# Designs tried in a protein design run: peptides against a protein of PDB entry 6GMG. Part 340

Target 1, 331 residues: chain A of PDB entry 6GMG
Amino acid sequence: DSDDRVTPPAEPLDRMPDPYRPSYGRAETVVNNYIRKWQQVYSHRDGRKQQMTEEQREWLSYGCVGVTWVNSGQYPTNRLAFASFDEDRFKNELKNGRPRSGETRAEFEGRVAKESFDEEKGFQRAREVASVMNRALENAHDESAYLDNLKKELANGNDALRNEDARSPFYSALRNTPSFKERNGGNHDPSRMKAVIYSKHFWSGQDRSSSADKRKYGDPDAFRPAPGTGLVDMSRDRNIPRSPTSPGEGFVNFDYGWFGAQTEADADKTVWTHGNHYHAPNGSLGAMHVYESKFRNWSEGYSDFDRGAYVITFIPKSWNTAPDKVKQGWP

## One batch from the design tools (peptide; made by RFdiffusion4, then SolubleMPNN)

Design b2_p27_5_s2 (from b2_p27_5, 12 letters changed)
Fold by OpenDDE base, seed 4:
Structure b2_p27_5_s2 (fold): chain B 331 residues (1-331), chain A 27 residues (1-27)
Amino acid sequence: as target 1 above (331 residues)
Amino acid sequence: SSRPKLSAEEAEKINNANKEAEEKALS
């Protein structure tokens, strides 16, 4: 457990944040200061600024997942996930490439698979689908109308998602969103909701029945997107970290980044908000820090992970946790 | 990655916290 985890104290509603500072090419601040910014910029419900509640501060204190948790209003379920994989590149590199000096065959195959994912195209696919969903939402006052609109939009675009089963996460995602059912949220009115995006980084080699090499260096065949739709089956993601390759080595099981609903057309200029670890101001890990990274900084990830998925969920339009424009840092 | 490499102990602490977060969400 996290015995040294601390919930950050409440910040006065009108307290302005201190300036952010650069860190590894991104804007960075301590979690307490992020709460101040959040209250000034993202806290608005129906146009009214609100203090971050104790529950929200507790969610936030858990680290990277906490940022997405607070802004989406729910713990990530990751059911509606998208990615892009270049099969031709993968096959070509396996055929014509060779392991680097000192690299095992398993390491080579895992690396080639990781490099065959296109993060930008995966993100673009998620944004495309979110746009389709938003068009389906805008004039729908019940779920039936939303689903009908969605099917029509998909048919017009000749999108392979039109062939998904009614039980698919694609069609069930809205009804399974708690804030959609809340009286002060969507109140079962799709037109009160909007699609938002976050990203998860995780490890492919999670099958305990597979070879040790796959657990150490990645499973080249795991968590690939389905052709045409771009959907990733996340059912086998159980938050299992990469296995160590040397004594004393350890890996984190996941990282989350919040995008929301930014309208910036240039992917490279979009801002992703994420945390480093749980808040432990009196522990060895120290205080939690929050980063606002450009896409290139976020999509790089860490050696802990060889998969990146872009996930769609929904929030009420009355929330300001996913504004059209996100400014990096402060002021 | 520009992030310092984590020790097994540090990674375990973070993973434990992540597990706790999930358990809390399910409660």
Scores: peptide ipSAE 0.724, ipTM 0.954, DockQ to the pose 0.751
Fold by OpenDDE base, seed 3:
Parts: sequence; C-alpha cells; structure tokens
Structure b2_p27_5_s2 (fold): chain B 331 residues (1-331), chain A 27 residues (1-27)
Amino acid sequence: as target 1 above (331 residues)
Amino acid sequence: SSRPKLSAEEAEKINNANKEAEEKALS
C-alpha cells in the first residue's frame, strides 16, 4: 500500500518555480516545484490561471501515473494505443543473430522483440491519428458529425482505421471521455475538444499461464500492433510487473509520460513529462520527482519494461495542459 | 538506465501505490 504517501500541500498561485536541475539529459525537480510550474504554465482554464486543487494534487502524488492523470483530467484507460513493430527485423535478427555471452535463448528473443519496436514510428503514428481526429473535431458540434468527419478523413487517406468497428475504442474514445460531457469541458461539443497523447511503458510477459521465461524475459508475441492500423490490443495489460530474474530484484509495473499536443515536428525535440514514484517525503523512497525528458530519454525506458504504447485521449481546448509548445525545465 | 535498480521491497511499494491509484480512480 501507500501508507507513507503524502499529498503535496497547496502552492500559492503566484509562487514561481525554483530552477530545474539537469539530470541524465532531463530537467528534474521535486513535485512541489512542479506544482508551481504547472500553476504558472499549464493550469489555465479559459485563459485563467488556476491553483492545483487538492484532488489534482492527490492524483499527482501517486507518482508516474500522476502527471498524466492531472494533465489529462482522468485516470489513463489506455484503450486507444499505437505502436510500430518491424516484423522483418525481428525475424532476421532471430535467424541471424546470436545470444550474448551468458544470455539465454528466451532472454535473447525477448530482447530482440523489444528492440524490434520502433518507438519513433509508433509515436509518429499516434500523432498522425491525433491530427486526423483533430481535423474531424474542429467543425463538429455533435458526435455524429465528428464520426462522419472522421470516417471521411480516414477514407481520403486510405487509412485502415476506417475499417474499425463502430464500437472500437477508436470511435468510442470521445464519448467515453468524462471531460467531453462536462458543462465546463466539451459540453458534448466535439469542436471544444482536442486529441492529446501520452505514453505507457509496461511489461509484455503478463500472462500467468505462460512460461516463466516469458514472464522474466518478455513475451515476443505480446502487445504487437495490428498491421495497417498500428493499434495495440491493451485488453491483456493488467499492470503485472516483470518477474524477477535474480533474488531481491523487483520491477515496477508501469511508467507514464505526458506529451499532450506539442506541434514540434522533430520527434527528438519533443518533451515528455513523467514522475519517478509516489510522494513519500518522510518515507524510504523520498519525495516524488518530476522529469521533463526529451523523446530519446523517455523512449529509452527502463529494464522494467519492454513495451511502449502511445495512447490518444481527449481534453477540452479550454485547458492548457497540452500546449503547442512545451519548454523543458525552468526558467 | 537513468534510474537506480530498485529492491523488491521498493518495487512492491510503488506497485501497491499504483494499485491504490487505480482503485481510487474507480471509486
């Protein structure tokens, strides 16, 4: 449990952040200072700066999921996820590659599968789809109009997503977004919403009925994107962590990174905001830290994870949690 | 990795907190 978790105190609305510090190519700060930055930069509703509410601070305090939770306005559902997998590279490496010294066959296959995911292409696919959705949203004043626009856009681009079922997360994502229905949010008007992106890192070997090797080293066949659409079936993601490979070893079940709706065309220059762990200033884990990482730093992930999905959700355009430009660090 | 290796106990604490977050969201 999180008995030692603490909700960060409220920060005065006019409190300016302390400078971030560089760390491993990232900008890093303590959670309290991120709240200060958030209030100055991301808190705006209808152009008005807002103090982070107690509820939002509580969400944030839960760590790596907290940043995405606060900025998206809802707990991640991960229903509309994208990735890119190079099947040819995978097959060729399995055929022609060799395990490293001391590496088991299962470990080798898991590693090769992990390396066969193209994080940049997965991210670009999500951005492409988000762009299509945003075009469909911009002049639609009811869900029917949005869906019609979306289908037309997909048809024009000959996108395989046009063949998805009407009940697919792809088409149902908007209606299932709480902020879309809120009076001060979308108010059931699609044109008041915009698509945003976050990323989830997680473990492929989550099937309890599979081999121990898959749980330890990854399941090469799990959570691959569907051909054509790039959609990842996330239904089997139950937040089960990687199994330990040595005594005393432990792995975290997931990590989340917030991208939002940045317009930077160069993926390498995009900024991803994420947290390390829940806020425990008086506990062994210590205070929560928030990182603003470039794409390279984010996409590298940790050994805890062998999958990276890029997920689309929606927020009201009146929120400033997903601005066109994100500046790394402070000032 | 830019993160120090976690102990089993540390990872468990984080995972438990993550579970609590999900439960809170569903409440």
Scores: peptide ipSAE 0.726, ipTM 0.954, DockQ to the pose 0.786
Fold by OpenDDE base, seed 2:
Structure b2_p27_5_s2 (fold): chain B 331 residues (1-331), chain A 27 residues (1-27)
Amino acid sequence: as target 1 above (331 residues)
Amino acid sequence: SSRPKLSAEEAEKINNANKEAEEKALS
């Protein structure tokens, strides 16, 4: 229960944000000030600024998921997710590595698995796929044309995604996007849509039928990307948090970071927008804060999580929630 | 950078809110 959650009040459309402040190497501000920035920078529909609606403010107030929710226009479904896992490194470390002093075998295996994921390569894979999708969208005026273009692009690149089933999230993602079907959105015209990226951090040890050790220290075999495609089966992600390892310890079930469609080639220079927790200005947790982090800050994550997925969804090109360039902080 | 460690109570509150968000989205 989040009875102490409060929806931030409306901000005047022309109100400028206050300067952001540094927080752990990232730009930070209170949620109300982020709304001000959002209205000035990201709110545009067909080039016209929009006040964040009450519904959008309510979405935002739920914390980290709220940032992605507001900017993508829908609650994250996480169906089209990518990651990169170094199987050889994993096997080698398990074979030749040793647990640290005081580290159990389960802790060791969980840590080795976590460290075998390459966040940068996972992100790069998602960007690569998003680029392919955007090319397929560009001149397609119906879904059939989009799918044909997509298959052609994949064939030209000899991409393993060309072998995915027609019902795969890869091919069905566009048709399952509400804004694609909306009259003021895509209006069933793929060329009016663009691919965007967000990231989810979560816990691998979510299987309640597995050992307690896996729930505490991670499941080394869970949520690995498929070879060739990089697709992660997210069907078993039920937003179950890491199990405590000591009394009084608690973990959060997920974190979301919004990237959008930035064109910055250097991953380290990309900006990720995320929140800390739901807005509780009169509660013990306090006001919600929004962070704009560089990739290294985002991808580092927290001990709550041992998996990072990079997810593709779609938004109308008329929205400015995913600009080519994102400036960190304010001004 | 590392976040301060959360108590069980704090984590539970956040997780409950996250669940409410999902339920709201599905309604």
Scores: peptide ipSAE 0.722, ipTM 0.954, DockQ to the pose 0.775
Fold by OpenDDE base, seed 1:
Parts: structure tokens; C-alpha cells; sequence
Structure b2_p27_5_s2 (fold): chain B 331 residues (1-331), chain A 27 residues (1-27)
């Protein structure tokens, strides 16, 4: 449980951050210092710095999900998720490959499936779709205009997303965004919003009715993207962690990384912001730390997870939580 | 992996906090 979770105290608006430190090729700092950086760099609304509110600090204190929560303005719904899966690679490796020494058949199949996902292509697909959505938003002053623009853009690009149902999360994502409806947000004007991206790492073997092997080593058939669209059905993601394979072993159920709306064309140079665990400065886990990782560091993930999805949501253009350029670390 | 291996107890604490976060957001 989180009985020892603590909400970080308020930081003065003008307090500058201490330098970040390197950790496995990424920049790292304690959550209190991230709040300082956030207030200096990401807090701006209509060009004005804002002190992180108590509510925002409370969201942040929950760990990895907290970083995405604070910067997107809402708890992740994960409804509009993208990935890329190499079916030919998967089939070929299953046919021609063999288990490693000491590896079970189920473990082999789970590993091969995990390795058949292309994180870079999944990320690029999300960026492609976000770009299309941003073009559709740019000159639309009501939802109907946005949807019309979106359909036209998809038709022009011969994108399979044009065949999605009108009730699909793809078309309903904007109207289901709280900040779109807020007076100081979008105020129901699509042209005041922009598409942003975050990523979720999670476990494929979540079906309780499946074999124990799938829960331990992954379900090779679960959470694959639909052909053509790249959409992942996330309805079966219930935040169930990987089952332990040995006594005393435990796995975390998910990890979240915030990308926002960076314009860096080289995926390897993009920065992903994420947290380790909930803030427990007086507990056994210790203080929460925030990491700013390059794409390679983020996409590598942990053994806790065998799936990565790239999710699109929306924020007001007046927010600076998703700038064009993100600088790793401090100063 | 870019982090130390977690114990079952540590992982459980984190997972419980994650559940609490979701419940809070839905309230």
C-alpha cells in the first residue's frame, strides 16, 4: 500500500533547480528539485510561470504515472494507443529459432514476441498521427470542423484510420479531454488544442483465464497493433503485473514516460520524463526520483514489461508542459 | 535493465500506490 506516501511541499516560484546527476546515461533528480525545474520551464500558462498546486504535487507524488498526470492535466486513459509489430520476424524466429539454454518454450515464445515489437516504428506512427491531428486542429473552431478536417487529411494520405468507426477512441479522444472543455483551456475550440504523446510500459500476460506460463513469460498474441492503423486495443489492460517466476520476486504493473510535442526529428535525441515510485521520503522506498531519459533508455524498459504503447492525448496550446524542445537535466 | 531488481514487498507497495492513484482519479 501507499501509507507512507507523502505529497512534496510547495517550492518557491523563483527557486532555481540544483544540478541533475547522471544515472545510466539519463539525467536524474529528486522530485522536489523536479518541481523547481517544472515551475521554471514547464509551468507557463499564457506565458506566465505558475507554482505547482497542491493537487498537482499530489498527482506527481504517485510516481511514474504522476509525471504524465501533471503534464497532461489528466490521469492517463490510454484509449488512443499505437505500436508496431513485425509479424514476419515473429513467424520466422518461431520457426527457425530455438530456446536458449535453460529457457522454456513458453519463455522463448514470450521473448520472441517482445522482441518483435519495434519501439521506434511505434513511436514514429504515433508522431505521424499526432501531426495529422494537429493539422486538423489548426483551423477548426468547432468539433465538427475538426472531424471533417481529420477525415480529409486521412483520405489524402490513404490512411487506414479513415475507416475507423465514428465512435472509435480515435475520433472521440478530443471531446473526451477535460481541458478541451475548460474555459481557460480549449473552451470547445479545437484550434486552441494540440496533440501530445506519452508512453506506457505494461505486461501482456494479464488474462487470468490463460495459462500460468503466459502470466509468467508473456502472452505472444496479446496487445498487438491492428494492421494498417497501428491501434492497440487497451481494453484488457487492467494494470496486472507479471507473475513471479521465483520466490521473493516481484514486478511493477506499469511505467509511464512523458514526451509531449517535441519536434526533434531524430528519435534517438528525444527526451522522455518519468519517475521511479511514489514519494516516500521517510519510508523504505525513499524519496521519489524523476528521470529525463533519451529514447533508447526509455524504450529499453524493464523486465517487468513486455509491451510498450505510444498514446496520443491533447493539451491546450497555452500550456508549456509540451514544448518543441526539451533540454535534458539541469543547468 | 537500468534499475536494481525490486523485492516482492517493494513491488507490491508500488502497485498498491498505482491502484490508489487510479481510484483517486476516478473519484
Amino acid sequence: as target 1 above (331 residues)
Amino acid sequence: SSRPKLSAEEAEKINNANKEAEEKALS
Scores: peptide ipSAE 0.726, ipTM 0.954, DockQ to the pose 0.790

Design b2_p27_5_s3 (from b2_p27_5, 11 letters changed)
Fold by OpenDDE base, seed 4:
Structure b2_p27_5_s3 (fold): chain B 331 residues (1-331), chain A 27 residues (1-27)
Amino acid sequence: as target 1 above (331 residues)
Amino acid sequence: SSRPKLTAEQAAKINAAYQEAEAKARA
């Protein structure tokens, strides 16, 4: 079938990428060319450039999740997710606002809820937590030491995360990371790992037992961050897409953007790498494209989604998939 | 949004691929 997913072929290790092209304020290229860039820039293990393996190319070829998958080394679990929600804004707008012309009440409420999320604050919260975790990792040579360090850091900062259960994704995330346990990864040494960030866009109205309106226009109460911690309960995220509002309309279930561990202090200058759809160069969808977007471009999202979460995971420090600085495009 | 609007068929195919990816990751 011409519409079937295709794994991109291997690219020679020393092949330089072609220049990226601008696309809607972001840098864009085909997946094959991204592989070339990845091999030149992100592929390094212990300082040694690597060819993207067939497995990695296969992961990448699935679309937006593929970029995060390849760079994080695992399929996203999304368990340690953060967001920021302005409750006052939400309440105020519901009380004092009104539906736009032609907008249903449900659509209005869904929109207001969506707009009440602060993407920048959510991102900053994740970065803050990642920094705390990185400090806890720095000199910890076993998980116990890491956890102790983490609790101390949180206590010093009077962070509500200190009250999370030991089984919480916050505390269990490291030990549940495959690369942490790998000999060539962390080798069970927290000090060999670093926290990294990616983002997921998804739909709030995933409860099949809820009203059709919520499935079409969003569930205003779903996937809000917990006060104090900013943690989002992602357990109900089942990758169910938005319900169509008109015949022939379809929505994608999620989008993923890779940030890694950039040190750029200005959120607006950070680069987010993401893909569109699965690679189908011979199909109607066409070849997969990879985008390197600034934060504003990424955080804008698509109408398919009304939630954005910023997720923390871990990778070995020996990997170069999350460098301090990411350059947009090529060269 | 800079992305073109997807048809139901396109979205279904994309989502199916993502489901496959998730299944593969769990295996």
Scores: peptide ipSAE 0.666, ipTM 0.947, DockQ to the pose 0.787
Fold by OpenDDE base, seed 5:
Structure b2_p27_5_s3 (fold): chain B 331 residues (1-331), chain A 27 residues (1-27)
Amino acid sequence: as target 1 above (331 residues)
Amino acid sequence: SSRPKLTAEQAAKINAAYQEAEAKARA
């Protein structure tokens, strides 16, 4: 009876998935079955179906981050992150609102801050930026051309991102993507890459020098997006979980959800793929499960987290891990 | 949809695995 992480075994390339089961409005399956689906639907490289490699299965087996990891091809760096925060709502609620019965001031402020984030607007901002990036990528055959195109697009849209420093994550994200430089990836050709999106849920109260209350109930001032750009400084996110508020309570440090490059215009109809925990089929936690959730289910998050960021990265167009259409569940 | 609350022990195990993942990714 070991609680150790286990890498799921290889699945035959032609093995079809078992049907997913509904779970809280989501489609749910065990990790082994997700591998089967992944091989049938998402594994294609240059149009050819691939078996998930041992390395990929190992990445996947770590839990929620593993889903994003295997589909993006790299461990999340979270450097190019977007969110939306309603400052007016926040200020107004702090001024005119009252703590709920039994709610401390710190709890109240943390909650108000959390509620002042708009997940849908944050997601839409990321999609908007990804679209701009994709246009900039389309006919660019070197990084210089990509950057020039990007600046032109931003200028045309009067986007505040045009004022970002050349060394900012916004402009450096492509060059810092390993698959961009790989021969079988982008091969240093931006036109072979596309922007994709994933989301990270995490805790705001990560500053060890801050009050215990902020670590327990959130830091209202932390991880806010910059006005105009929507960029979130993620440098202070060190995967520190929320501090317990009651004895025996524990929180997970993050959750990741994979969106990719879906073209569905209605945010509510988009599908987010994520996992629960590391694969421990012989342990108390049990086997890892993978969920395909609608946006509402994903964006709701858990009490472990009070921040949601939508992150842009890049993958080769030859990969099918981010198709235009994602079907929830199986069949 | 809320998941069941995790115990401190469960959360610690999950977080440890995530830390391992990050370490592995950097290696």
Scores: peptide ipSAE 0.661, ipTM 0.946, DockQ to the pose 0.800; fails the geometry check
Fold by OpenDDE base, seed 3:
Structure b2_p27_5_s3 (fold): chain B 331 residues (1-331), chain A 27 residues (1-27)
Amino acid sequence: as target 1 above (331 residues)
Amino acid sequence: SSRPKLTAEQAAKINAAYQEAEAKARA
């Protein structure tokens, strides 16, 4: 028995997946079975099913990031991230609220900050921006046209993003997308690309020069969205996990959830695909599992994390990894 | 939480795998 990561074997292209099972309000399956579903539903390039490549299976096998990695076609860069923070709620709760029994002041402040983020509004902001970007992409056959369209759209909506620098993650995201430049991808044609969304959960208390309390219970001031734009500066996110609060305790550095480009207007009905840990079928951690969760289940997160960001990236329209509708589970 | 509490050892292994993934992506 080994705790080493294992790349799942290839699955025959025509192999149908086994039924998913319910797990804590989610649909759950083992990674091998997700590969089968992926090949049937999400693998299509130019309308043709594809077997998941060894490289893709390797990416997937690393755990939660693997789902987003495979479906987006690149390792997450997280540069174009959005969130929503209720400053008034935060201030009010700090002033008028009280720590729970046994809760330290630092723990209280960290919790209040976490609860002051509105995951739904953050998600909606990302969707709004993605929609604007998609409109800008539709008739643009070069990057200059895309950027011009984008600026016009933002101006029409009086969106604060119009004031972002040309070199900002907001405007540079497309050109920095590998699949945009690929011949079989965008081929440098923005109209062949579409905006997609994934989410990252992570820990706010990552500053090693800060207090131990912030590392244990969160930094209330860290990773807040900029007013007006909703942009989160992710430059200080270095995948540092939460510090243990008790002996033997350990936290994971991040979680990723894939949304894609679903058109479901009700956020609560959207489906988020994510994994647990790296695939170790012969190890103590066991096989990797993939979950398809409703927004509520995804956004709840784990105690490992106190921040959620909604990130925009791009994929070719010819890929089917981000369909308009995602069905939870199988069949 | 829908996930069992992780031990320090488990978390370390998972995080190590993620570090490896990031390294591969940058290569």
Scores: peptide ipSAE 0.660, ipTM 0.946, DockQ to the pose 0.788
Fold by OpenDDE base, seed 2:
Structure b2_p27_5_s3 (fold): chain B 331 residues (1-331), chain A 27 residues (1-27)
Amino acid sequence: as target 1 above (331 residues)
Amino acid sequence: SSRPKLTAEQAAKINAAYQEAEAKARA
């Protein structure tokens, strides 16, 4: 079938990418050209560029999740997620606000909840935690040393994460990272690993036992961060899309954006890499496109989603999929 | 900027691919 997913062919290791084109304030290119850029810029292992493997190309070809999958080295688990929610704003708007003309009560509540999330603060929290983790990883040659360092760092900063259970995703994230255990990865040495960040957009109204209104317009109480830590319980995220609000309407279940480990202090200048859909060059959907968006473009999201989480995972320092600086587009 | 609105058919195809990806990752 022409609408079937296709794995992009291999690109020669020395092939340079074509220029990206601007698209609504972001840099855009076809997936094949992104592979070329990836091989030149992000593919390096121990300083040597690598051809994207067939497996990696297959991962990439699935769409937005593929970009994060290839660069993180594993399918997103989303266990260590952060967000920021303004409870006072939410309560105030519910109390003193009113639905817009033609807006239902459920739609109003869902919108108010969505608008009560602060994407920039959520991202900043994840960056803060990633920095703490990176300091804890330094000079730690076993997991015990890493955990001890982490607890000390948190204590010094009076961070509420210090009170998390030892079994929490916060403390178990490193040991549960496949590349940490790999011989040519971390080799069980925390000092060979670094924390990286990606973002997931998804729908709050995923509870099938809840009202149809929540599934259509959002669940105001779902996926809020815990006070103090900013941790979001992602256990209820089952990749269920928003329910249609009109005939013929459809929504995608998630979007993923790759940030990595950029050191740019201004959030607005950070670059997020993401894809549109699976690669179907001969189908109605067409070829997969990859976007490099500034934070403003990424954080705006789509109507498909009312939640944004910023997730921490780990990759080997020998990988160059998360460089300190990411240049938007090509050249 | 906003993405063009997807039809039910388009969304279903995209979501099916994502489900396949998740299944593959679990295998």
Scores: peptide ipSAE 0.662, ipTM 0.946, DockQ to the pose 0.790

